# Peptides against a protein of PDB entry 5FRP: the designs that were tried, part 153

Target 1, 225 residues: chain A of PDB entry 5FRP
Amino acid sequence: VEWTESIPQIIATREDISKELNQALAKTFIDSDPRVRRTSVMIFNKVPVTEIWKNITNKAIYTSLLHLAREKHKEVRELCINTMAKFYSNSLNEIERTYQNKEIWEIIDTIPSTLYNLYYINDLNINEQVDSVIFEYLLPFEPDNDKRVHRLLTVLSHFDKKAFTSFFAFNARQIKISFAISKYIDFSKFLNNQESMSSSQGPIVMNKYNQTLQWLASGLSDSTK

## One batch from the design tools (peptide; made by RFdiffusion4, then SolubleMPNN)

Design b2_p25_1_s2 (from b2_p25_1, 12 letters changed)
Fold by OpenDDE base, seed 2:
Formats: sequence, structure tokens, C-alpha cells
Structure b2_p25_1_s2 (fold): chain B 225 residues (1-225), chain A 25 residues (1-25)
Amino acid sequence: as target 1 above (225 residues)
Amino acid sequence: EELEKLKKLEEEEKELEKKLEEIAK
């Protein structure tokens, strides 16, 4: 009987500890020391996604994580961008949507928009990083059509207008890059054929080949091209 | 100095991870 009476107190104590920890952790994300903020972000990288969702229940922590994507401190920002993208992907793969975690999902579902909105900063390094995390985490290669479509729809379903615009711009750029690469291959094949090179089209193709190389060399991640 | 800072950060991170794991148990 006494043991049974102690269980509620233990549970209450655990809840209190969890609450206190969440409150303390929330403060670390907004700490004035970039090192503290960095350490806080790293928790999302080192702790399994399932444990994060289980133990981090304070919405402010997730909101603060997303905010750090615009951090002035470069290292913290870069870490945050990678972390939040990876966390989003892992969450989609491993965390079920329930009534209990709905409020957290509402925040996590904004990660794609948060990332795509970074293109508006017009920073080349940020753009490259965003490009990278999109390919690696947000819209990874998926041979299964249904899974790929589902992921795409999930990503797009919570886009704001700005993110959607950036998405289209990004896709347009990728299409251009793909086209350029395809042309590069075609031109290379043409140039490797001596008969083709000796034709009237030889100089024209050579010129186009060089232009293609120059375009590719100017930056594959250039959002303006 | 940077290496020491990194080590300290790693230790703090490990401590936070342990605390999170303890709360999860």
C-alpha cells in the first residue's frame, strides 16, 4: 500500500524534472553564448529523433531551433540548418502523427518553409547549404514513386507563398542544370567523334560545349540563373 | 583554445544527452 502511494509522487517528480529540463533547455537556445546555442542544437543531432520527441515537449525549443537558421553566428547557423533538415526527415520517417504531438508537428512541418525562405537572404553560402540539405534530407532520392510523391506532398503542404516561390525557382534551376549536364554529355560525345568534328557543325558544337562548361563553372547553386 | 572549447562543448552535450536519457527512463 505504501509503495503504491509513492508511485504518484515519483511520477509527479519525473514530470517536474522533465518540465524543468525543458525549461532549462529552452533557455540554452537563446543563450548569449554561441557555444551554448551550438551545444543545444547538437542535442538534436546526437539524440535519436524518437527520444527527442518523447522528452522535449516544450514548443519553444522547437521554435527556437527554427529561429537559429537565421543566426548571425555562422557555425551555429550552418549547424542549425543541417540539423533541422535532418531532424525533419527523421521525424517524417520515424514519428507518427498523433493528437498528443500535433502541436509539435505544426512547428516541425514549417521546417521546409523555414529553409526555403532562407533563399531570400540572397547569400551564396546559405543558398548552397539549403540546396544541399534539400537534396539530402527534404527531398532525397526515392525510387518508390508513391513514397516520393508522398514526401513531396508533405513538404509542399505547409509551404507559405514565399517558400513555394523559392521551390519553383529551385526546381527551375535544377532543370536548367540537368539540361546543361545533358548537353555537356551530348557535346562531349559529338566532339569525341572525329567525323562529327570535321563536319560543318563541329565549330558550333565546340562553342556550345565551351558555353555549357562556363555556365556550369559559374555555380551550380546560383539561384539567379 | 578552440580544441578545449570543443571538448567542453562535447562534454556539455554528453551531459545533456544523459539527462535526456534519464528523463526518458
Scores: peptide ipSAE 0.070, ipTM 0.611, DockQ to the pose 0.012; fails the geometry check
Fold by OpenDDE base, seed 1:
Structure b2_p25_1_s2 (fold): chain B 225 residues (1-225), chain A 25 residues (1-25)
Amino acid sequence: as target 1 above (225 residues)
Amino acid sequence: EELEKLKKLEEEEKELEKKLEEIAK
């Protein structure tokens, strides 16, 4: 643990991390002690993305990071999911694709698929976390349409079939929620107007309002369990 | 000598992958 905790400082101060150090670091990601694995993941949070790409050249380290997203230990898994999503976003923003780093990019480009595949675990807490990191890091708010489309295409370009399926399911859910909210607003406006309530449509709209409210409540309750 | 070093690295990577698969179970 103490050795692993010193790695961020070493990476920050030394330009040439030896092959031996990379090999030793790779072993810490598969250590039996969750604390060692946690500390290893934290390297990607504590060290600037540019320094990681410069000094961490062992492919096994990046592959190991991705595998930890499905590890047994909850705390390490949750940390890993946030870390890999953030690292992906930072890499897209700050790291140029070159011939020298192509092999690492081949691994990093699988992060979106890795994250979307976590939906198949069918765990509500994992699903919520994946939703969060998608909105924060993978597909962040971008007012520029061209940049938004480019990011989307980049994320989708390396999807496997399962990731595409999860992606479409996620989008379909968001569309349904948006539609339900819009209907809720319309029904609420109608019900607040006394003249409209006294019309022949009053009872019909009230029933639709209640159905919409029930659907929204059921969807939100599942997220809070 | 360089070829032997590369083979050793490939073997170490394969061993690490196997260990990772065991952790993911």
Scores: peptide ipSAE 0.022, ipTM 0.396, DockQ to the pose 0.011
Fold by OpenDDE base, seed 5:
Structure b2_p25_1_s2 (fold): chain B 225 residues (1-225), chain A 25 residues (1-25)
Amino acid sequence: as target 1 above (225 residues)
Amino acid sequence: EELEKLKKLEEEEKELEKKLEEIAK
């Protein structure tokens, strides 16, 4: 009997703690200090995804996280992009869709679109990072065809028109890069052969090689800047 | 001063992590 009487108080206390935590976190995500915002984002990296979903119930926190992907502060932005992509992937793998968490999922399901929309900023560093997180977290290598297709459909199911456009552009670019790399290898082999270089084809291949390098260099951020 | 601020932020992060873990338990 005494145990049953304590249950409401325990529940109330937990709700209060949860509410306070959520309110505090919501404030930190919009703090004027980039360091505070960074720390807030790091919570999503350090705390298990299951615990985050359980304890972070304020929608504003998730919305704020997504907004930080366009943060002016480079370090915070880069961290946020990696974090949200990883969080999305982990959520898909570990969190079931329920009636209770539906509203949060509605936000989380927009992460792929949010990421793909970053291509429109037309920043080489951002583009490279987005490419990286797409490959690592959104559409990772999956040998199981059914799982791969399911993941792809899940990612695409919430795309807006802009995201689809970026998606196709990304794929086209990847194909071109792969082709360019293949050609680069072939050209390099040819150029390493002295007999081939002395042939009438030597100058032609050299020109193509240079064009390929220039194209590759233009699409990749200068690692030195 | 910046180091102290960073340490404070790290501590706050750890506290938040602990709170999240406690709520999960």
Scores: peptide ipSAE 0.068, ipTM 0.599, DockQ to the pose 0.012
Fold by OpenDDE base, seed 3:
Structure b2_p25_1_s2 (fold): chain B 225 residues (1-225), chain A 25 residues (1-25)
Amino acid sequence: as target 1 above (225 residues)
Amino acid sequence: EELEKLKKLEEEEKELEKKLEEIAK
């Protein structure tokens, strides 16, 4: 009988420790020192996603993580963008949606929108990073059609208007890039043929080739505006 | 001095990770 009375105390102690830890972590995410904020973000990279969901229950931590995507400190921002994208992907793959975690999911489900909204900053480095994390984590290559569609629908399901606009712009850009690459290949093949180069079309194709290269090199990310 | 601060932060991170793992048990 005495051991049963100790169980509530143990549970209470664990809850208290968990609460204190969550409160402490929440403070570190908003610390004035970028190194502290960086360390806080790294927890999401070092701790398995399942353990994060289990132990980090303070909503403010997740909200703060998302907010750091727009931080002025470059290193922290870049780390945060990669971290949140990866965390989103891992969460989709490993975390079941339950009643208990619904409030956290409401925040996590905004990660795609948060990332796509970064395109409006019109920073080439940010755009490139967002492109990278989209391909790696948000919309990775998936040969299974059902899984691919499901992931796409999940990503889009919580988009705001701006995120949708960015999404469509990104897709349009991808089409343009694909077209440009195709043309680059065609032009390259043409230019590698000596007979073709000696033709009246040679100079024209050379010019188009150079234009295509210049366009590709100019930074594709800024062209989405 | 900055190196010492970084080391301290790394230690704090490790402690936090351990605490998270302990709470998960």
Scores: peptide ipSAE 0.058, ipTM 0.593, DockQ to the pose 0.011

Design b2_p25_1_s3 (from b2_p25_1, 14 letters changed)
Fold by OpenDDE base, seed 3:
Structure b2_p25_1_s3 (fold): chain B 225 residues (1-225), chain A 25 residues (1-25)
Amino acid sequence: as target 1 above (225 residues)
Amino acid sequence: DDLEELEKLKEEEEKEKKELEELKK
């Protein structure tokens, strides 16, 4: 554990990380202690993406990072999901594709599929987290149309069949959520108007408002679980 | 009208969840 905690500083300061260090680091990602695994994942958060690509050359590290997205320990899994999504986005923005890093990119390019495949677990907490990282890191808002399309194509280019299916399901769900939110807003505006609330439609709209809230809430995980 | 649409949306969401589970097999 103590050794692993020192790795971020070593990576940040040293240009020549040895093969041995990479091998040792690879082992920490599969350590039986979740604290060790957590610390290992945090390396990807604490070290600049350019330094990670430069110094971490062992493919097993990247593969192991991706595997932790399905890990049993909730905290490690959640950290991993956020970390790999952010790392993917940063890599797209800052790392050029070269012959030398091709093999690592082959792994990193599977991150979107890895994330979208998590929807098949059918866990509300996982779904919410995946939704979040999609909007924040994978497909963030981009006002430039060309960049937006390019990012989308990049994300989709390595999808397997399951990931595509999940992608379409996600989009369909988002449309539904958007509709529900729109109705929520409309009903809220209506209910905030005293004249409207006192009308014959008042009770009807209140009922619709409550149903809309219930529907929206049903898609959210219980934060108390 | 709006309630019926919400119910439809819920039904569709449940169908999508089932489809995802079937793809897991």
Scores: peptide ipSAE 0.032, ipTM 0.633, DockQ to the pose 0.771; fails the geometry check
Fold by OpenDDE base, seed 2:
Structure b2_p25_1_s3 (fold): chain B 225 residues (1-225), chain A 25 residues (1-25)
Amino acid sequence: as target 1 above (225 residues)
Amino acid sequence: DDLEELEKLKEEEEKEKKELEELKK
């Protein structure tokens, strides 16, 4: 743990990390101690993306990072999911594709697929987290249409079949949620109007309002779990 | 196993679609 905690500082201070150090770092990602694995993941959060790409050259490190998305240890898994999504986004924004970094990009380009494949675990907490990182890091709001389309195409270009399926399912769900929210708003407006509430439609809308709320709530993970 | 999960997802989507259509009504 202590050794791994020193790595961010080492990366920040050195122009290059030796092959031996990379190999040693790779081992920390598969360490039996979750604390070591956690600390290893945190390197990607603490070190600028440009420095990571420059100094971490062992492919196994990136591969291992991606594997931790399915980690049994909840804290490590959650951290990894956020970290890899953010790292992907930062890499797209800051790292050029070159011949020298091609092999690393081949791994990094699988991050979207890795994340979308997590939906198959069928865990509500994981699903919510994946939803969150998609909106925050993979497909963030972009007012520039060309940039937005380019990002989308980049994300999709390396999808496996399962990821595509999950992508379509996700989008379908989002449309449904959006519709439900719209209805919730409409019903709420109706119910807040006294004249409308006193009408023959009042009870009907109240029922629909409750159904809408129930549906929306059913899609949310239990915060207690 | 992956195919079964895909089928479940599709079934859930279809179910949700039907439920939403019922709510539109």
Scores: peptide ipSAE 0.016, ipTM 0.563, DockQ to the pose 0.081; fails the geometry check
Fold by OpenDDE base, seed 1:
Structure b2_p25_1_s3 (fold): chain B 225 residues (1-225), chain A 25 residues (1-25)
Amino acid sequence: as target 1 above (225 residues)
Amino acid sequence: DDLEELEKLKEEEEKEKKELEELKK
């Protein structure tokens, strides 16, 4: 643990991390202690993306990072999902594609597929987290249409069949959620009007309102679990 | 009817979930 905690400082100060150090770091990602694995993932959060690409050249480290998205330990998994999504976005923004880094990019380009494939686990907490990182890092808000389309095409360019299926399901779900929210707003406005509540439609709309809330809530994880 | 539309949306969601589960096998 102590050794792994020193790695961010080493990466920040040294331009030439030895092959041996990379190999040692790769082993920490598969360590039996979840604290060691957690600390290893945190390297990608604490060190600038440009320094990571420069100093971490062992492919096994990147492959192991992606594998931790399916980690049994909840805290490590959640950290990994956020970390890999952020790292992907930062890499797209700051790292040029060269012949020298081609092999690492081949791994990093699979991050979107890796994330979308997590929907097949059918866990509400994981689904919510994946939804969140998609909006924050993979497909962030972009007012420029050309940039938005380019980002979308980049994300989709390395999808496997399962990722495409998940992508379409995700989009369909978002449309449904949007519709439900719209109805929730309409029903709320109706119920807040005294004249409307006293009408024959009052009880009917109240029932629809409750059903809409239940539907919306059913898609959310329990914050207490 | 807004309720019928919500029910249809639920049914479609369940179908999509089943399709996703079948793709997992």
Scores: peptide ipSAE 0.028, ipTM 0.615, DockQ to the pose 0.848; fails the geometry check
Fold by OpenDDE base, seed 4:
Structure b2_p25_1_s3 (fold): chain B 225 residues (1-225), chain A 25 residues (1-25)
Amino acid sequence: as target 1 above (225 residues)
Amino acid sequence: DDLEELEKLKEEEEKEKKELEELKK
């Protein structure tokens, strides 16, 4: 653990990380101790993306990072999911595609697929986290249409079949959620109006309001679990 | 396992669609 904790400083200060160090780092991602794995993932959070790309050249490290998205240890998994999504976004923004880094990009370009494939685990907590990182890092809100489309195409260009399927399912769900939220707002406004509540439609809208809330709530993970 | 999960997702989507349609009514 202590050794792994020193790695961010080493990466930040050294321009040339030895092959041996990369190999040693690769081993930490598959260490039996979750704390070691956690620390290893944190390297990607603590070190600037440009320095990571420069100094971490062992493909196995990146592959191992992606594998941790399915880690049994909840904390490590959650950290990994956030880390890899952020790393993907930062890489797209800051790292140029060159011949030298092509092999690493081939791995990094699979991050969206890796994340979307997590929906197949059918875990509400994982689903929520994936939803979150999609909105935050993979497909963030972008007012520029060209940039938005370009990002979308970039994300989709490396999807496997499963990822495409989950992508469409995700989008369909989001549309439904959006609609439900809109209705929730409308019903809430209606119910907040005394005149409307006294009308014959009052009880009907109240019922629809409750149904909408129930539907929305059913899609949320229990934060206590 | 993946196919079953896909089917479950589809079923959930259909269920949600029906529920939304009922709310429109």
Scores: peptide ipSAE 0.018, ipTM 0.578, DockQ to the pose 0.081; fails the geometry check

Design b2_p25_2_s1 (from b2_p25_2, 10 letters changed)
Fold by OpenDDE base, seed 1:
Structure b2_p25_2_s1 (fold): chain B 225 residues (1-225), chain A 25 residues (1-25)
Amino acid sequence: as target 1 above (225 residues)
Amino acid sequence: DKEIEEFLERLKAEEEQLDKILNSP
């Protein structure tokens, strides 16, 4: 743990990290202690993206980072998902594609697919986190239409079949959720009107209101877990 | 792919449930 905690400072101060250090760092991502794995992931959060690309040249480190998205330890997994999404976005914005970094880009370009494949785990907490990082990092708000389309095409260009399927399903789900929320609001307005509530439709709308709310709630993660 | 099919069926069931709620008498 202590050794791994020193790595961000080393990367920030050295222009070239030795092959030996890269190999040692690669081992920390697969360490049996989740604290060591966590510290390793944090390197990608503490060090600027340009310095990471410059100094971390062992492709096994990047591959291991992506694998942690499915690890058993919840805290490390959650950190990894946020970290890899952010790292992907920063890389697209700041790192030029060259012949020298081609092998690393081949790994980084799989991050969107890796994230969209997490929907198949069928965990509400993971689903919520994936939704969040998609909106924040993968497909952020972009007012320029050409830039928005270019980003979308970049994200989709490396999808496997599972990722494509979950992508379209995700978008469809968002539309349905938005519609449900709209109906919830309509029902709420109806029930807050005294004349409407006293009508024959009052009990019917109340029932629909409760059921709609339950449906919406069923898609949310349990914050107590 | 079985995993894809199961995933889509779950989502379909959720959508159908919402439709029943909103369109029931």
Scores: peptide ipSAE 0.436, ipTM 0.894, DockQ to the pose 0.862
Fold by OpenDDE base, seed 2:
Structure b2_p25_2_s1 (fold): chain B 225 residues (1-225), chain A 25 residues (1-25)
Amino acid sequence: as target 1 above (225 residues)
Amino acid sequence: DKEIEEFLERLKAEEEQLDKILNSP
């Protein structure tokens, strides 16, 4: 742990990291101690993306990072998911594609698929986190149409079949959720009107309101778990 | 892919539940 904690400082102060150090760092990502793995993931958060690409040349490190998205340790997994999504976004924004970094890009380009494949785990907490990082990092709001399209195409260009499927399903789900929310609002407005509530539709709308709310709630994870 | 099919079926079921709620008399 202590050694790994020093790595961000080393990367920040040195222009070149030895092959041996890269190899040693690679081992920390698969360490049996979750604290070590956590610290390793944090390197990607503490060090600028440009320095990471420059100094971390062992492709196994990147591969191992992606693998941690399915880790058993919740905290490390959650950290990893956020980290890899952010790292992907930062890489797209700041790192040029060159011949020299091609092998690393081949790994990084799989991050979107890696994330979208997490939907198949069928865990509500993971699903919510994936939803979050998609909106925050992978496909953020972009007012420039050309940039938005370019980002979308970049994200989709390396999708596997599962990722494509979950992508479309995710979008469809969002539409349904939005519709449900709209109906919830409509029902709420109706219920707040005394005349409407006194009508024959009053009880019907009340029932629909409750059911809609329950449906919306069922799609949310328990924050206590 | 069985996993894909199962995933889509779950989502479809959720959507159908909503439709039932909203379209029921």
Scores: peptide ipSAE 0.437, ipTM 0.894, DockQ to the pose 0.851
Fold by OpenDDE base, seed 4:
Structure b2_p25_2_s1 (fold): chain B 225 residues (1-225), chain A 25 residues (1-25)
Amino acid sequence: as target 1 above (225 residues)
Amino acid sequence: DKEIEEFLERLKAEEEQLDKILNSP
């Protein structure tokens, strides 16, 4: 653990990390101690993306990072999912595609697929996290249409069949959720109006309000668990 | 792909449930 904790400083200070160090770092991602794995993932959060790309040249490290998205240890998994999504976004923004880094990009370009494939685990906590990182890092809100389209095409261009399917389903789900929220708001407004509530539609809308709320809640994980 | 089908079926069921809620008299 202590050794791994020193890695960010080493990467930040050295321009050339030895092959041996890369190999040693690769082993930390598969260490039996979740604290070691966590620390390893944190390297990608603590070190600037440009320095990561420069100094971490062992492809196995990147591959191992992606594998931790399915880690059994919840904290490590959650950290990994956030980390890899952020790293993907930062890489797209800051790292130029060159001949030298092509092999690493081949791995990084699979991050969107890796994330969208997590929907098939059928875990609400994982689903929520994936939703979150998609909005925050993969497909962030972008008012510029050209940039938005470019990002979308970049993400889609490396999708496998499963990721593409979940992507489509995710978008459809978002539309439905948005619609449900809109209706929830409408019902709320209706119920807050005394005249409306006293009408024959009052009880009907109240019922729909409750059912809509329940439907919305059913898509959310229990934050207490 | 069975996994894909199951996933889509779950989502479809959720959507249908919402439709029932919103479109019921």
Scores: peptide ipSAE 0.435, ipTM 0.894, DockQ to the pose 0.844
Fold by OpenDDE base, seed 3:
Structure b2_p25_2_s1 (fold): chain B 225 residues (1-225), chain A 25 residues (1-25)
Amino acid sequence: as target 1 above (225 residues)
Amino acid sequence: DKEIEEFLERLKAEEEQLDKILNSP
């Protein structure tokens, strides 16, 4: 743990990291101690993306990072998912594609697919997190149409079949959720009107309101569990 | 792919449930 904790400083202060150090770092991502794995993931959060690309040259580190997205340890997994999504976005924005870094890019380009494949785990917490990181990092709001399309194409270009399927399915689902929310709002407005509530439609709308709310809630994770 | 099929079936069921809620008399 202590050794791993020193790595961010080493990367930040050194222009180059030895092959041996990279190999040692790679081992920390598969360490049996979740604290070690967590600390290893945190390197990607503490060190600028440009420095990571420059100094972390062992592809096994990146591969191992991606594997932690399915980690059994919840905290490590959650951290990893956020970290890899952010790292992907930062890499797209700041790292040029070169011949020298092509092997790393081959791994990094699979991050979107890796994330979208997490939907198949059928865990609401994971689903919510994936939704969040997609919105924040993978496909953020972009007012420029050309940039938005380019980003989208980049994200999709390395999808496997599962990722494509989940991508389209969840987009469709989001539309449905949006519609449900819209209806929820409509029902709420209706129910807040005394005249409407006193009408024959009052009880019907109340029922639909409750059911819609329940449906929306059922798609959310329970933070207590 | 069985996993994909199961996944899509679950989502379809959720959507159908919403449709029932919103389109019921």
Scores: peptide ipSAE 0.435, ipTM 0.894, DockQ to the pose 0.854

